# Peptides against a protein of PDB entry 4Y8H: the designs that were tried, part 18

Target 1, 222 residues: chain A of PDB entry 4Y8H
Amino acid sequence: TTIVGVKFNNGVVIAADTRSTQGPIVADKNCAKLHRISPKIWCAGAGTAADTEAVTQLIGSNIELHSLYTSREPRVVSALQMLKQHLFKYQGHIGAYLIVAGVDPTGSHLFSIHAHGSTDVGYYLSLGSGSLAAMAVLESHWKQDLTKEEAIKLASDAIQAGIWNDLGSGSNVDVCVMEIGKDAEYLRNYLTPNVREEKQKSYKFPRGTTAVLKESIVNICD

## One batch from the design tools (peptide; made by RFdiffusion4, then SolubleMPNN)

Design b1_p12_1_s3 (from b1_p12_1, 4 letters changed)
Fold by OpenDDE base, seed 4:
Structure b1_p12_1_s3 (fold): chain B 222 residues (1-222), chain A 12 residues (1-12)
Amino acid sequence: as target 1 above (222 residues)
Amino acid sequence: SLADAVRALELS
């Protein structure tokens, strides 16, 4: 997995690749790693797929209840605190590594969370097996006062570095843009750089193409 | 092992 977050002048963008693996096996070529905690708070997940999805749904539900109870828009720091306390409680046994980002009445925010419950803050972050490939791009091209367009490009370039260089990353780039004063913009398959060419030959042959040399019928019932 | 690897979907 390669997941990234990048702050820009008026918001934050997160991005992810779309490969799911089971050891050496590619299980899903186009999975979704971006999850909505609330309308304006999204996260990207690495680690165990079921854990990332389940924990974000749980916290998302509790954030909604908290928002209703307090009559306030959800805050990224509230989601961060709830996630880290939950993960810490389970001492790393919930295999969720998250980049959490969003906009709220206090501004735009970008954080990361590890499975044992530690958290980090930054203007740009990467996690997953492709994080070093992504970080190389981020460190090379990040600057202060990025525009929305520059941030989307930087995030997508960082994800592509993971796609091309990390065995655990692949296929497509998903993006979510959270700008202050606007609705979140979820861009599923923003880039699809790995579309397979059409097969040169079809292997669907008519019935009877292979001759039947011998047939036997065996009764397996008593 | 392969058996261990296929027990859970991973977003590595």
Scores: peptide ipSAE 0.145, ipTM 0.625, DockQ to the pose 0.147; fails the geometry check
Fold by OpenDDE base, seed 1:
Structure b1_p12_1_s3 (fold): chain B 222 residues (1-222), chain A 12 residues (1-12)
Amino acid sequence: as target 1 above (222 residues)
Amino acid sequence: SLADAVRALELS
C-alpha cells in the first residue's frame, strides 16, 4: 500500500494506490483505500483491510452521532481522538494505519495514526509499504503554500512512486480533495496508468475445435 | 515480515 496526504493553501488532499494483497498474491487490482468518515473528513488506510474499513465505519458512525448531539459539524480532531483511543485500547491488534484528513469549521487538517494509537501531524505524510517511495517524491517536491492543482499532482506522483517501486502497491491512483468551503471531491481512479492494451487475438475457440477421436460407454452397475 | 505485510493492505 501507498497512501499519502498533502496540505495545500485552502485544504487537503489524500491519495492511495488500489492494490490489495494476500501475501505474494494480488487479491484485488482495483480496491478502494479511501474511506469517508464524514462528508468532509476522509481517511486512507493501510494494514488489514477489514480493520481499516471497520474502524473507520465505527468512528464515522460515532462522529455522526456526536455531530447530531452537539449540533456541530464534525471535526477532524474529534475523529483523530476517537480513532487513536480505540486503537490504543486494542494494543495494535486492530491493524489499521490511517492518514486522516479533512476540513471543518476550524480549518483543514492532516494527521496519521498507527495501529498502537500513536498520531502524527504534518503538511505531507505517507504510510504503507510504499511510504518510503512516496516520501522520496514528497521530500523532493513539496513546498509551502501549494495550490490545489500542485497538491493533487504531488500526491499522485507520490502514489505513482509506490506503484512503480513497491511490490505491495499497484494499479491506479485514487484521490480525495477536501477544500475549505466546498464539498469533498472523491476522484476514483484519478489515474489509471496500468491499463493493458487490447488483446490481439482470442483463444476462445469454436466448440468442436478439439475432435472426439473415440467414445466408449461403460455400465458400472450390475 | 509481519510489519511489511501489515503495511501492505492485506485481505484476511
Scores: peptide ipSAE 0.072, ipTM 0.609, DockQ to the pose 0.270
Fold by OpenDDE base, seed 3:
Structure b1_p12_1_s3 (fold): chain B 222 residues (1-222), chain A 12 residues (1-12)
Amino acid sequence: as target 1 above (222 residues)
Amino acid sequence: SLADAVRALELS
């Protein structure tokens, strides 16, 4: 997996690759690693697919209830706190490694969470087996005061570094843009750089390609 | 176990 987050002048972008694996096997070539916690708070997940999906749904449900009870829009720091307390309770046995990002009434935010419940903050972050490939791109090209378009490009270039160089990453780039004062923009398959060409041959041969050498009808008595 | 690893979908 390669997941990244990048802050820009008026919001935050997260991105992910679309490969899932089972050991050396590619299990799914186009899975979704971006999850909605609330309308304007999204996360990218690495680790165990079931755990990343389940924990984000659980916290998403509780954040919705919390928002209704408080009559306030959800805050990224509330989601962060709920996630880290839940993960810490299970002492790393829930294999969720998350980049959490969003916009709320206090501004734009970008955080990361590890399975044991530690959290980090930054203007750009990467996680997963492709994180070093992504970070090489981020460290080379990140600057302050990025535009939305520059941040999307930087994030997608960082994911592509994982796609091309990390065995655990592959296929496509998914993006989610969270800009202050706007709805979140989820861009499923924003880039599809690995479209396979048409196969040159088919194993669907004409009937009769294999000669029948012998035929026999046998009655089986019960 | 190895069997459990085969059943779990990994994102790496």
Scores: peptide ipSAE 0.133, ipTM 0.622, DockQ to the pose 0.145; fails the geometry check
Fold by OpenDDE base, seed 5:
Structure b1_p12_1_s3 (fold): chain B 222 residues (1-222), chain A 12 residues (1-12)
Amino acid sequence: as target 1 above (222 residues)
Amino acid sequence: SLADAVRALELS
């Protein structure tokens, strides 16, 4: 997995690859690793697929209830706190590694969470097996005061570094843009750089291609 | 394992 988050001048972008694996096997070539916690709070997940999905749905539900109870729009820090407390309670046994980002009445935010419940903050972050490949791109090209377009480009390039160089990452780039004052823009398969060309040959041969060399009829009755 | 979970999104 390669997941990234990048803050820009008026919001935050997160991005992910679309490979799921089972050991050495590519299980899904186009899985979705971006999850909606609330309309304007999204996360990218690495680790155990079931855990990332389940924990984000659980916190998403609780965030909605909290929002209704308080008559306030959901805040990224509330989601962060709920996630980290839940993960900490399970001492890393819930295998969720998350980049959490969003916009709320207090501004734009970008955080990461590890399975044991630790959290980090930054202007750019990467997680997953492709995180070092992504970080090499981020460290080389990140600057202050990125535009939306520059941030999308940077995030996409960072994910592509994982796609090309990390065995655990592959296929496509998904993006979610959360800009202050706008609806979240979820860009499923924003880039599809691994579309295979049509196969030039078929392995389905006509009947009779393989010659019968010998035939024997054996009576199995006495 | 936790180590496996860190490296890739795994189906488990």
Scores: peptide ipSAE 0.070, ipTM 0.598, DockQ to the pose 0.263

Design b1_p12_1_s4 (from b1_p12_1, 4 letters changed)
Fold by OpenDDE base, seed 3:
Structure b1_p12_1_s4 (fold): chain B 222 residues (1-222), chain A 12 residues (1-12)
Amino acid sequence: as target 1 above (222 residues)
Amino acid sequence: SLSEAIRALELS
């Protein structure tokens, strides 16, 4: 997996590749690794697919209830705190490694969470087996005061570094843009750089290609 | 691993 987050002048962008694996096997070529916690708070997940999906749904449900109870829009730091406390309770046995990002009444935010419950903050972050490939791109091209378009390009270039250089990453780039004062923009398959060309040959031969040399009908009933 | 035992999908 390669997941990234990048802050820009008026918001935050997260991005992910779309490969799922089982050991050396590609299980799914186009899975979704971006999850909605609330309308304006999204996360990208690495680790165990079931755990990343389940934990984000659980915290998403609790964030909705909390928002209704307080009559306030949900905050990214509230989601962060709920996630880290839950993950810490299970001592790393829930295999969720998350980049959590969003916009709320206090501004734009970008965090990461590890399965044991530790958290980090930054203007750009990467996680997963492709994180070093992604970070090489981020460290080379990140600057202060990025525009929305520059941040989307930087994030997608960082994901592509994982796609091309990490065995655990592949296929497509998904993006979610969270800009202050706007609805979140989820861009499923923002880039599809690995469309397979038509196969040169088919193994579907005409009927009768293999000759029938002998036929017999046998009664197998007692 | 636990993921291998239950044949969980991995995002590595």
Scores: peptide ipSAE 0.125, ipTM 0.632, DockQ to the pose 0.119; fails the geometry check
Fold by OpenDDE base, seed 4:
Structure b1_p12_1_s4 (fold): chain B 222 residues (1-222), chain A 12 residues (1-12)
Amino acid sequence: as target 1 above (222 residues)
Amino acid sequence: SLSEAIRALELS
């Protein structure tokens, strides 16, 4: 997995690759790693897919209740606190590594959370097996006062670094843009750089293409 | 390893 977050002048963008793996197996070539906690608070997840999905849904539900109770729009720091306390309670056994980002009445925010409940803050972040590949791009090209377009480009370039260089990352780039004063823009398959070309040959051969040299029928019940 | 866990969206 490669997930990233990048703050820009008027908001925050998160992005992710779309490969799911089970050991050496590509389980899903186009999974969704961006999760909505609330309309303007989104999360990118690495680690155990079920855990990332479940924990974000749980906190999303509680954030909605909290919002209704307080008559306030959800805050990213509230989601962060709820997530980290939940993860800490389970001492790293919930395998969720998250980049949490969003906009709220206090501004734009970008955080990361590790499975043991530690949190980080930054203007740009990366997590997952492709995080070093992504961070190499981020460190090389990040600057202060990014525009929305520059941030999307930077985030997508960072994800692509993971796609090309990390075995655990692949296929497509998903993006979610959260800009102050706007609805979140979820860009599923923003980039699809790995569309397989049409095969030049068909490998469907008629029966008999491979000669049968010998046939024996053995009754295994004897 | 933790690194392996991060690579796999499904870890046992």
Scores: peptide ipSAE 0.053, ipTM 0.580, DockQ to the pose 0.357
Fold by OpenDDE base, seed 1:
Structure b1_p12_1_s4 (fold): chain B 222 residues (1-222), chain A 12 residues (1-12)
Amino acid sequence: as target 1 above (222 residues)
Amino acid sequence: SLSEAIRALELS
């Protein structure tokens, strides 16, 4: 997995690759690793697929209830705290590694969470097996005061570094843009750089192509 | 392992 987050001047972008694996096997070439916690709070997940999805759904549900109870828009820091406390309680047994990002009435935010409940903050972050490949791109090209377009490009370039160089990453780039004052923009398959051209020939031969050379009928009754 | 969990989104 390669997941990244990048802050820009008026919001935050997260991105992910779309490969799922089972050991050495590619289980899904186009899975979705970006999850919605709330309309304007999204996360990218690495680790155990079931755990990343389940924990984000659980916290998303609780955030919605909290929002209704307080009559306030959900805050990224609330989601962060709920996630980290939940993960800490399970002592790393919930295999969720998350980049959590969003916009709320207090501004734009970008955090990461590890399975044992530790959290980090930054202007750019990467997680997953492709994180070093992604970070090489981020460290080389990140600058202060990125535009939305620059941040999307940087994030997608970082994910591509994972796609090309990390065995655990592959296929496509998904992006979610969360800009202050706007709805979140989920860009499923923003880049599809691994589409194979159509096969020139079919190996579906007409029936009867293989001739029957011999036939025998054997009675198996006593 | 923890390292393997961090490595890839794995379908369980």
Scores: peptide ipSAE 0.083, ipTM 0.611, DockQ to the pose 0.323; fails the geometry check
Fold by OpenDDE base, seed 5:
Structure b1_p12_1_s4 (fold): chain B 222 residues (1-222), chain A 12 residues (1-12)
Amino acid sequence: as target 1 above (222 residues)
Amino acid sequence: SLSEAIRALELS
């Protein structure tokens, strides 16, 4: 997995690759690793697929209830706190590694969470097996005061670094843009750089392509 | 393993 988050001048972008694996096997070539916690709070997940999905849905549900109870729009820090407390309670046994980002009445936010419940903050973050490949791109090209377009490009380039260089990452780039004052823009398969070309040859050979060299009939009844 | 979980999104 390669997941990234990048803050820009008026919001935050997160991005992910679309490969899921089972050991050495590619299980899904186009899985979705971006999850909606609330309309304007999204996360990217690495680790155990079921855990990332389940924990984000659980917190998303509780955030909605909290929002209704308080008559306030959900805050990223509330989601962060709920996620980290839940993960900490399970001492890393819930295999969720998350980049959490969003916009709320207090501004734009970008955080990461590890399975044991630790949290980090930054202007750019990466997680997953492709995180080092992504971080090499981020460290090389990140600057202050990124535009939306620059941030999307930087995030997508960072994901591509994972796609090309990390065995655990592959296929496509998904993006979610959360800009202050706008609806979240979920860009499923924003880039599809691994579309296979049309097969040049057919592997369906006509009958008789392989000659029978020898035939023997054996009676099995004695 | 926990180490494997960090590496890649795995379907378990």
Scores: peptide ipSAE 0.072, ipTM 0.595, DockQ to the pose 0.258

Design b1_p12_2_s1 (from b1_p12_2, 8 letters changed)
Fold by OpenDDE base, seed 4:
Structure b1_p12_2_s1 (fold): chain B 222 residues (1-222), chain A 12 residues (1-12)
Amino acid sequence: as target 1 above (222 residues)
Amino acid sequence: MSDGFSHYVPAS
């Protein structure tokens, strides 16, 4: 997995690759790693897929209830606190590594959370097995006061670095843009750089293409 | 990784 977050002058962008794995197996070539906690608070997940999905849904539900109870729009720091306390309670056994970002009445925010419940803050962040590949791009090209377009480009370039250089990352780039005063813009498959070309040869051969030299039926219960 | 679960992978 490669997930990133990048703050820009009027908001925050998160992005992710779309590969899911089971050991050496590609389980899903186009999974969704960006999760909505609330309309304007999204996270990118790395780690155990089910844990990342479940924990974000749980906190999303509680954030909605909290918002209704307080008559206030959800805050990113509230989601952060709920997530980290939940993860800390389970002492790293919930395998969720998250970049949490959003906009709220206090502004734009970008945080990361590790499975043990530690949190970080920054203007740009990366997590996952592709995080170093992504960070190399971020460290090389990040600047203060990014525009929305520059931040989307930077985030997508960072994800692509993971796609090309990390075995745990692959396929497509998903993006979510959260700009102050606007609805969140979820860009599913913003980039699809790995569309396979049509095969030049069909490998569907008629039965009998390979000669059967010998056939024997063996009773396995003998 | 041999836990049998699908991962987005931070390999921890």
Scores: peptide ipSAE 0.211, ipTM 0.744, DockQ to the pose 0.075; fails the geometry check
Fold by OpenDDE base, seed 3:
Structure b1_p12_2_s1 (fold): chain B 222 residues (1-222), chain A 12 residues (1-12)
Amino acid sequence: as target 1 above (222 residues)
Amino acid sequence: MSDGFSHYVPAS
């Protein structure tokens, strides 16, 4: 997995690859690693697929209830706190590694969470097996005061570095843009750089290509 | 032991 987050002048972007693996096997070529916690709070997940999806759904449900109770839009720091407390309670046995990002009445936010419940903050972050490949791109090209378009490009270039150089990453780039004062923009398959060409040959031979040398009918009932 | 890397893997 390669997941990234990048802050820009008026919001935050997160991105992910679309490969799922089981050891050396590619289980899914086009899975979704971006999860909605609330309309304007999204996360990218690495680790165990079931754990990342289940924990984000649980916290998403609790954030909705909290928003209704308080009559307030949900805050990214509230989602962060609920996630870290839940993960810490299970002492790393829930294999969820998350980049959590969003916009709320206090501004734009970008955080990371590890399975044991530790949290980090930054203007750019990467997680997963492709995180070093992604970070090489981020460290080379990140600057202050990025535009929306520059941040989307930087995030997508960082994911592509994981796709090309990490065995656990592959196929497509998904993006979610959260800009202050706008709805979240989820860009499923924003880039599809690995479209397979048509196969040169078919292994579907004409019927009768293998000759039948002998046929016998045997009664197996007494 | 898991290789310590975060792979988006289905639960085994």
Scores: peptide ipSAE 0.137, ipTM 0.691, DockQ to the pose 0.069
Fold by OpenDDE base, seed 5:
Structure b1_p12_2_s1 (fold): chain B 222 residues (1-222), chain A 12 residues (1-12)
Amino acid sequence: as target 1 above (222 residues)
Amino acid sequence: MSDGFSHYVPAS
């Protein structure tokens, strides 16, 4: 997995690759690793897919209830706190590694959470097996005061670094843009750089292509 | 939704 988050001048963008694996096997070439916690708070997940989905849905539900109870728009820091406390309680046994981002009445936010419940903050973040490949791109090209377009490009380039260089990452780039004063823009398959070309040849050979060199019939009855 | 199979999404 390669997941990234990048802050820009008026919001935050998160992005992810779309490969799921089971050991050496590609289980899903186009899985969705971006999850909605609330309308304007999204996360990208790495680790155990079921755990990332379940924990984000659980916190998303609790955030909605909290929002209704308090008559307030959900805050990213509330989601962060709920996630980290939940993950910490399970001492890393819930295999969720998250980049949590969003916009709320206090502004734009970008955080990361590890399975043991530690949290980080930054203007750009990467997680997953492709995180170093992504971080190499981020460190090379990140600057202050990014535009929305620059941030989307930077995030997508960072994900592509994972796609091309990390065995655990692959296929497509998903993006979610959360800009202050706007609805979240979920860009499923924003880039599809691995579309296979049409097969040049058929591997369906006519019958008889392989010659029978020898045949023997053995009676197995005693 | 995870369709019931444990998919490992390699983490940092």
Scores: peptide ipSAE 0.159, ipTM 0.737, DockQ to the pose 0.063; fails the geometry check
Fold by OpenDDE base, seed 2:
Order: sequence, then structure tokens, then C-alpha cells
Structure b1_p12_2_s1 (fold): chain B 222 residues (1-222), chain A 12 residues (1-12)
Amino acid sequence: as target 1 above (222 residues)
Amino acid sequence: MSDGFSHYVPAS
């Protein structure tokens, strides 16, 4: 997995690759690793797929209830706190590594969470097996005061670094843009750089292609 | 699964 988050002048963007793996096997070529916690708060997940999905749904539900109870729009820091406390409670046994981002009445926010419940803050972040490949791109090209378009490009370039260089990452780039004063823009398959061309030949041979030259029956028992 | 370097793995 490669997941990234990048802050820009008026919001935050997160992005992810779309490969799911089971050891050396590609389980899903086009899975969705971006999860909606609330309309304007999204996260990207790495680790155990079921855990990332389940924990984000659980916190999303509780955030909605909290929002209704308080008559306030959800805050990213509230989601962060709920997630980290839940993950800490389970002592890292819930295998969720998250980049949490969003916009709320206090502004734009970007955080990361590890499975044991630690959290980080930054203007750009990467997680997953492709995080070092992504971070190489981020460290090389990140600057302050990014535009929306520059941030989307930077995030997508960072994900592509994971796609090309990390075995655990692959296929497509998903993006979610959360800009202050706007609805979240979820861009499923924003880039599809790995579309396979049509196979040139068929390996379906007619019967008899391999001739039977000889048959024999041998008794191997007493 | 360690230090955010995990693969996105379906539950077994």
C-alpha cells in the first residue's frame, strides 16, 4: 500500500493506490483504500483491509452521532481522538494505519495514526509499504503554499512512486480533495496507468496438438 | 504490520 496526504493553501488532498495483496498474491487490482468518515473528513488506510474499513465505519458512525448531539459539524481532531483511543485500546491488534484528513469550521487538517494509537501531524505524510517511495517524491517536490492542482499532482506522483517501486502497491491512483467551503471531491481511479493491452495471441490449442506417442499400464503393487 | 509499512491485506 501507498497512501499520502498533502495540505494545500485552501484544503487537503489524500491519495492511495488500489492494490490489495495476500502475501505474494494480488487479491484485488482495484480496491478502494479511501474511506469517508464524514462528508468532509476522509481517511486513507493501510494494513489489514477489514480492520481499516471496520474502524473507519465505526468512528464514522460515532462522529455522526456526536455531530447530531452537539449540533456541530464534525471536526477532524474529534475523529483523530476517537480513532487513536480505539486503536490504543486494542494494543495494536487492530491492524489499521491511517492518514486522516478533512476540513471543518476550524480549517483544514492532516494527521496520521498508527495501529498502536500514536498520531502525527504534518503538511505532507505517507504510510504503507510504499511510503518511502512516496516520501522521496514528497521531500523532493513539496513546497509551502501549494495550489489545489499542485497538491493533486504531488500526491498522485507520490502514489505512482509506490505503484512503480513497491510490490505491495499497484494499479490505479484514487484521490480525495477536501477544500474549505466546498464539498469533498472523491476521484475514484483518477489515474489508471496500468491498463493492460489486448493479448496478441491465444494459448487455447486444438485437441491433438500434443500427440500421444505411447501408452502403458504398469502394476506397481505386489 | 509494523510502523505503517504494512500492505493492504484482506482479512484471511
Scores: peptide ipSAE 0.138, ipTM 0.668, DockQ to the pose 0.085

Design b1_p12_2_s2 (from b1_p12_2, 7 letters changed)
Fold by OpenDDE base, seed 1:
Structure b1_p12_2_s2 (fold): chain B 222 residues (1-222), chain A 12 residues (1-12)
Amino acid sequence: as target 1 above (222 residues)
Amino acid sequence: SADGHSHFVPAS
């Protein structure tokens, strides 16, 4: 997995690759690693797929209840705190590694969370097996005061570094853009750099192409 | 481990 987050002047972008694995096997070529916690708070997940989905759904539900109870838009720091406390409670047994990002009435936010409940903050972050490949791109090209377009490009370039260089990463780039004062923009398959060319020929031969050279019938009851 | 579950590596 390669997941990244990048802050820009008026918001935050997260991006992910779309490969799921089971050991050495590619289980899914086009899975979704970007999860919605709330309309304007999204996360990217690495680790155990089921754990990342389950924990983000649980916190998403609790954030919705909290938002309804308080009559307030949900805050990224509230989601962060809930995720952190939950993951810490389970002492790393929930295999969720998350980049959590969003916009709320306090501004734009970008955080990471590890399975044991540690948290980081930054203007750019990467997690997953492809994180070093992504970070090489981020460290080389990140600057202060990125535009939305520059941040999307930087995030997508960082994910592509994971796709090309990390065995655990592959296929496509998904992006979610959260800009202050706008709805979240979920860009499923923003890039599809691994589209296979159409097969030039069918190897489906007509029936009877392979001749039967010999047949023998043996009675098993004698 | 091929534990039958899907991962978004790194696995736990």
Scores: peptide ipSAE 0.143, ipTM 0.726, DockQ to the pose 0.074
Fold by OpenDDE base, seed 5:
Structure b1_p12_2_s2 (fold): chain B 222 residues (1-222), chain A 12 residues (1-12)
Amino acid sequence: as target 1 above (222 residues)
Amino acid sequence: SADGHSHFVPAS
C-alpha cells in the first residue's frame, strides 16, 4: 500500500493506490482504500483491510450521531480523537494505519494514526509499504502554498512512486480533494497507468506449428 | 498482522 496526504492553500488532498495483497498474491487490482468518515472528512487506510474499513465505519457512524446531537459540523480532530482512543484501547491488535484529512469550520487538517494509537501532524504524510518511495517524491517537490492542482499532482506522483517501486502497491491512483467551502471531490481511478494496451501479437499458433517428434502409446490396464 | 505495510485482505 501507498497512501499520502498533502495540504494545499485552501484544503487537503489524500490519495491511495488500489492494490490489495495476500502475501505474494495480488488479491484485488482495484480496491478502494479511501473511506468517507463524514461528507468533508475522509481517510486513507493501510494494514488489514477489514480492520481499516470497520474502524472508519464505526467512527463515521459515531461522528454522524455526534453531529446530529450537537447540531454542528463534525471536526477532523474529533474523528482523530475517536480513532486514536479506539486503536489505543486495542493496543495495536487492530491493524489500521490511517491518514485522516478533512475540512471543518476550523480549517483544513491532515493527520496520521498508527495501529497503537499514536498520531502525527504534517503538511504532507505517507504511510504503507510504499511510504518511502512516496516520501522521496514529497520531500523533493513539496513547497509551501501549493495550489489545488499542484497538490493533486504531487499526491498522484507520490502514489505512482509507490506503484512503480513497491511490491505492495499497484494499479491505479484514487484521489479525494477536500477544499474549504466546497463539497469533497472523490476521484476514483484518477489515474490508470497500468491499463494494458491491446496485445498487438497473438500467441495463438496454427495447428502443426510444433512438430510431433515422438509418439508412444502405453497401455495403462493390465 | 499489524505491520501496516500492505493492504492485506484477510484470508477468508
Scores: peptide ipSAE 0.097, ipTM 0.658, DockQ to the pose 0.076
Fold by OpenDDE base, seed 2:
Structure b1_p12_2_s2 (fold): chain B 222 residues (1-222), chain A 12 residues (1-12)
Amino acid sequence: as target 1 above (222 residues)
Amino acid sequence: SADGHSHFVPAS
């Protein structure tokens, strides 16, 4: 997995690859690793697929209830705290590694959470087996005051670095953009760089077709 | 044997 988050001047973008694995097997070529916690708060998940999905759904439900109870838009820090406390309670047995991002009345936010409940903050973050490949791109090209378009490009380039260089990452790039004063923009399969070309040869042979074991071309003209 | 679980492989 490669997941990233990048802050820009008016919001935050997160991105992910779309490969799911079971050991050496590609289980799903086009899974979704971006999860909605609330309309304006999204996360990207690495680790155990079921755990990332379950924990984000649980916190999403609790955030919705909290928002209704308080009559307030949910805050990213509230989601962060709920996730952190839940993961800490289970002492790393819930295999969820998350980049949590969003916009709220206090601004744009970007955090990471590890399975034991530790949290980080930054202007750009990467997690997953492809995180080092992604971070090489981020460290090389990140600058202050990124535009939305520059941040989307940077995030997608960082995910592609994971796709090309990490065995645990692959297929497509998903993106979610959360800009202040706008709805979240979920861009499923924003890039599809691994579209297989059509096979040039047919492997359907008529009945009775015999395999050609050897072919030799002999030039008989001197 | 691949465990029956799907993974989004974390950084070790």
Scores: peptide ipSAE 0.146, ipTM 0.742, DockQ to the pose 0.081
Fold by OpenDDE base, seed 3:
Structure b1_p12_2_s2 (fold): chain B 222 residues (1-222), chain A 12 residues (1-12)
Amino acid sequence: as target 1 above (222 residues)
Amino acid sequence: SADGHSHFVPAS
């Protein structure tokens, strides 16, 4: 997995690859690793797929209830705290590694969470087996005051570095853009760089084609 | 063990 987050001048972008694995097997070529916690708070997940999905759904439900009860838009730091407390309670047994990002009445935010409940903050972050490949791109090209378009490009280039260089990453790039004062923009399959060409040979034979199992030419006169 | 679980492989 390769997941990234990048802050820009008016918001935050997160991105992910779309490969799921079971050991050496590609289980899904086009899975979704971006999860909605609330309308303007999204996360990218690495680790156990079921754990990342289950924990984000649980916190998403609790954030919705909290928002309804308080009559307030949910804050990214509230989602972060709930995730942190839940993961810490389970002492790393929930295999969820998350980049959490969003916009709220206090501005734009970008955080990471590890399975034991530790948290980091930054202007750009990467997690997963492809994180070093992604970070090489981020460290080389990140600057202050990125535009939305520059941040989307930087995030997608960082995911592509994981796709090309990490065995655990592959297929497509998903993006979610959270800009202040706008709805979140979820860009499923924003890039599809691994479209397979049409196979040169078809193994579909006409009905009634008998396979030649063995051919032997015997010279009788020599 | 190839546990039947799907993974988004973390950096070990």
Scores: peptide ipSAE 0.146, ipTM 0.739, DockQ to the pose 0.083

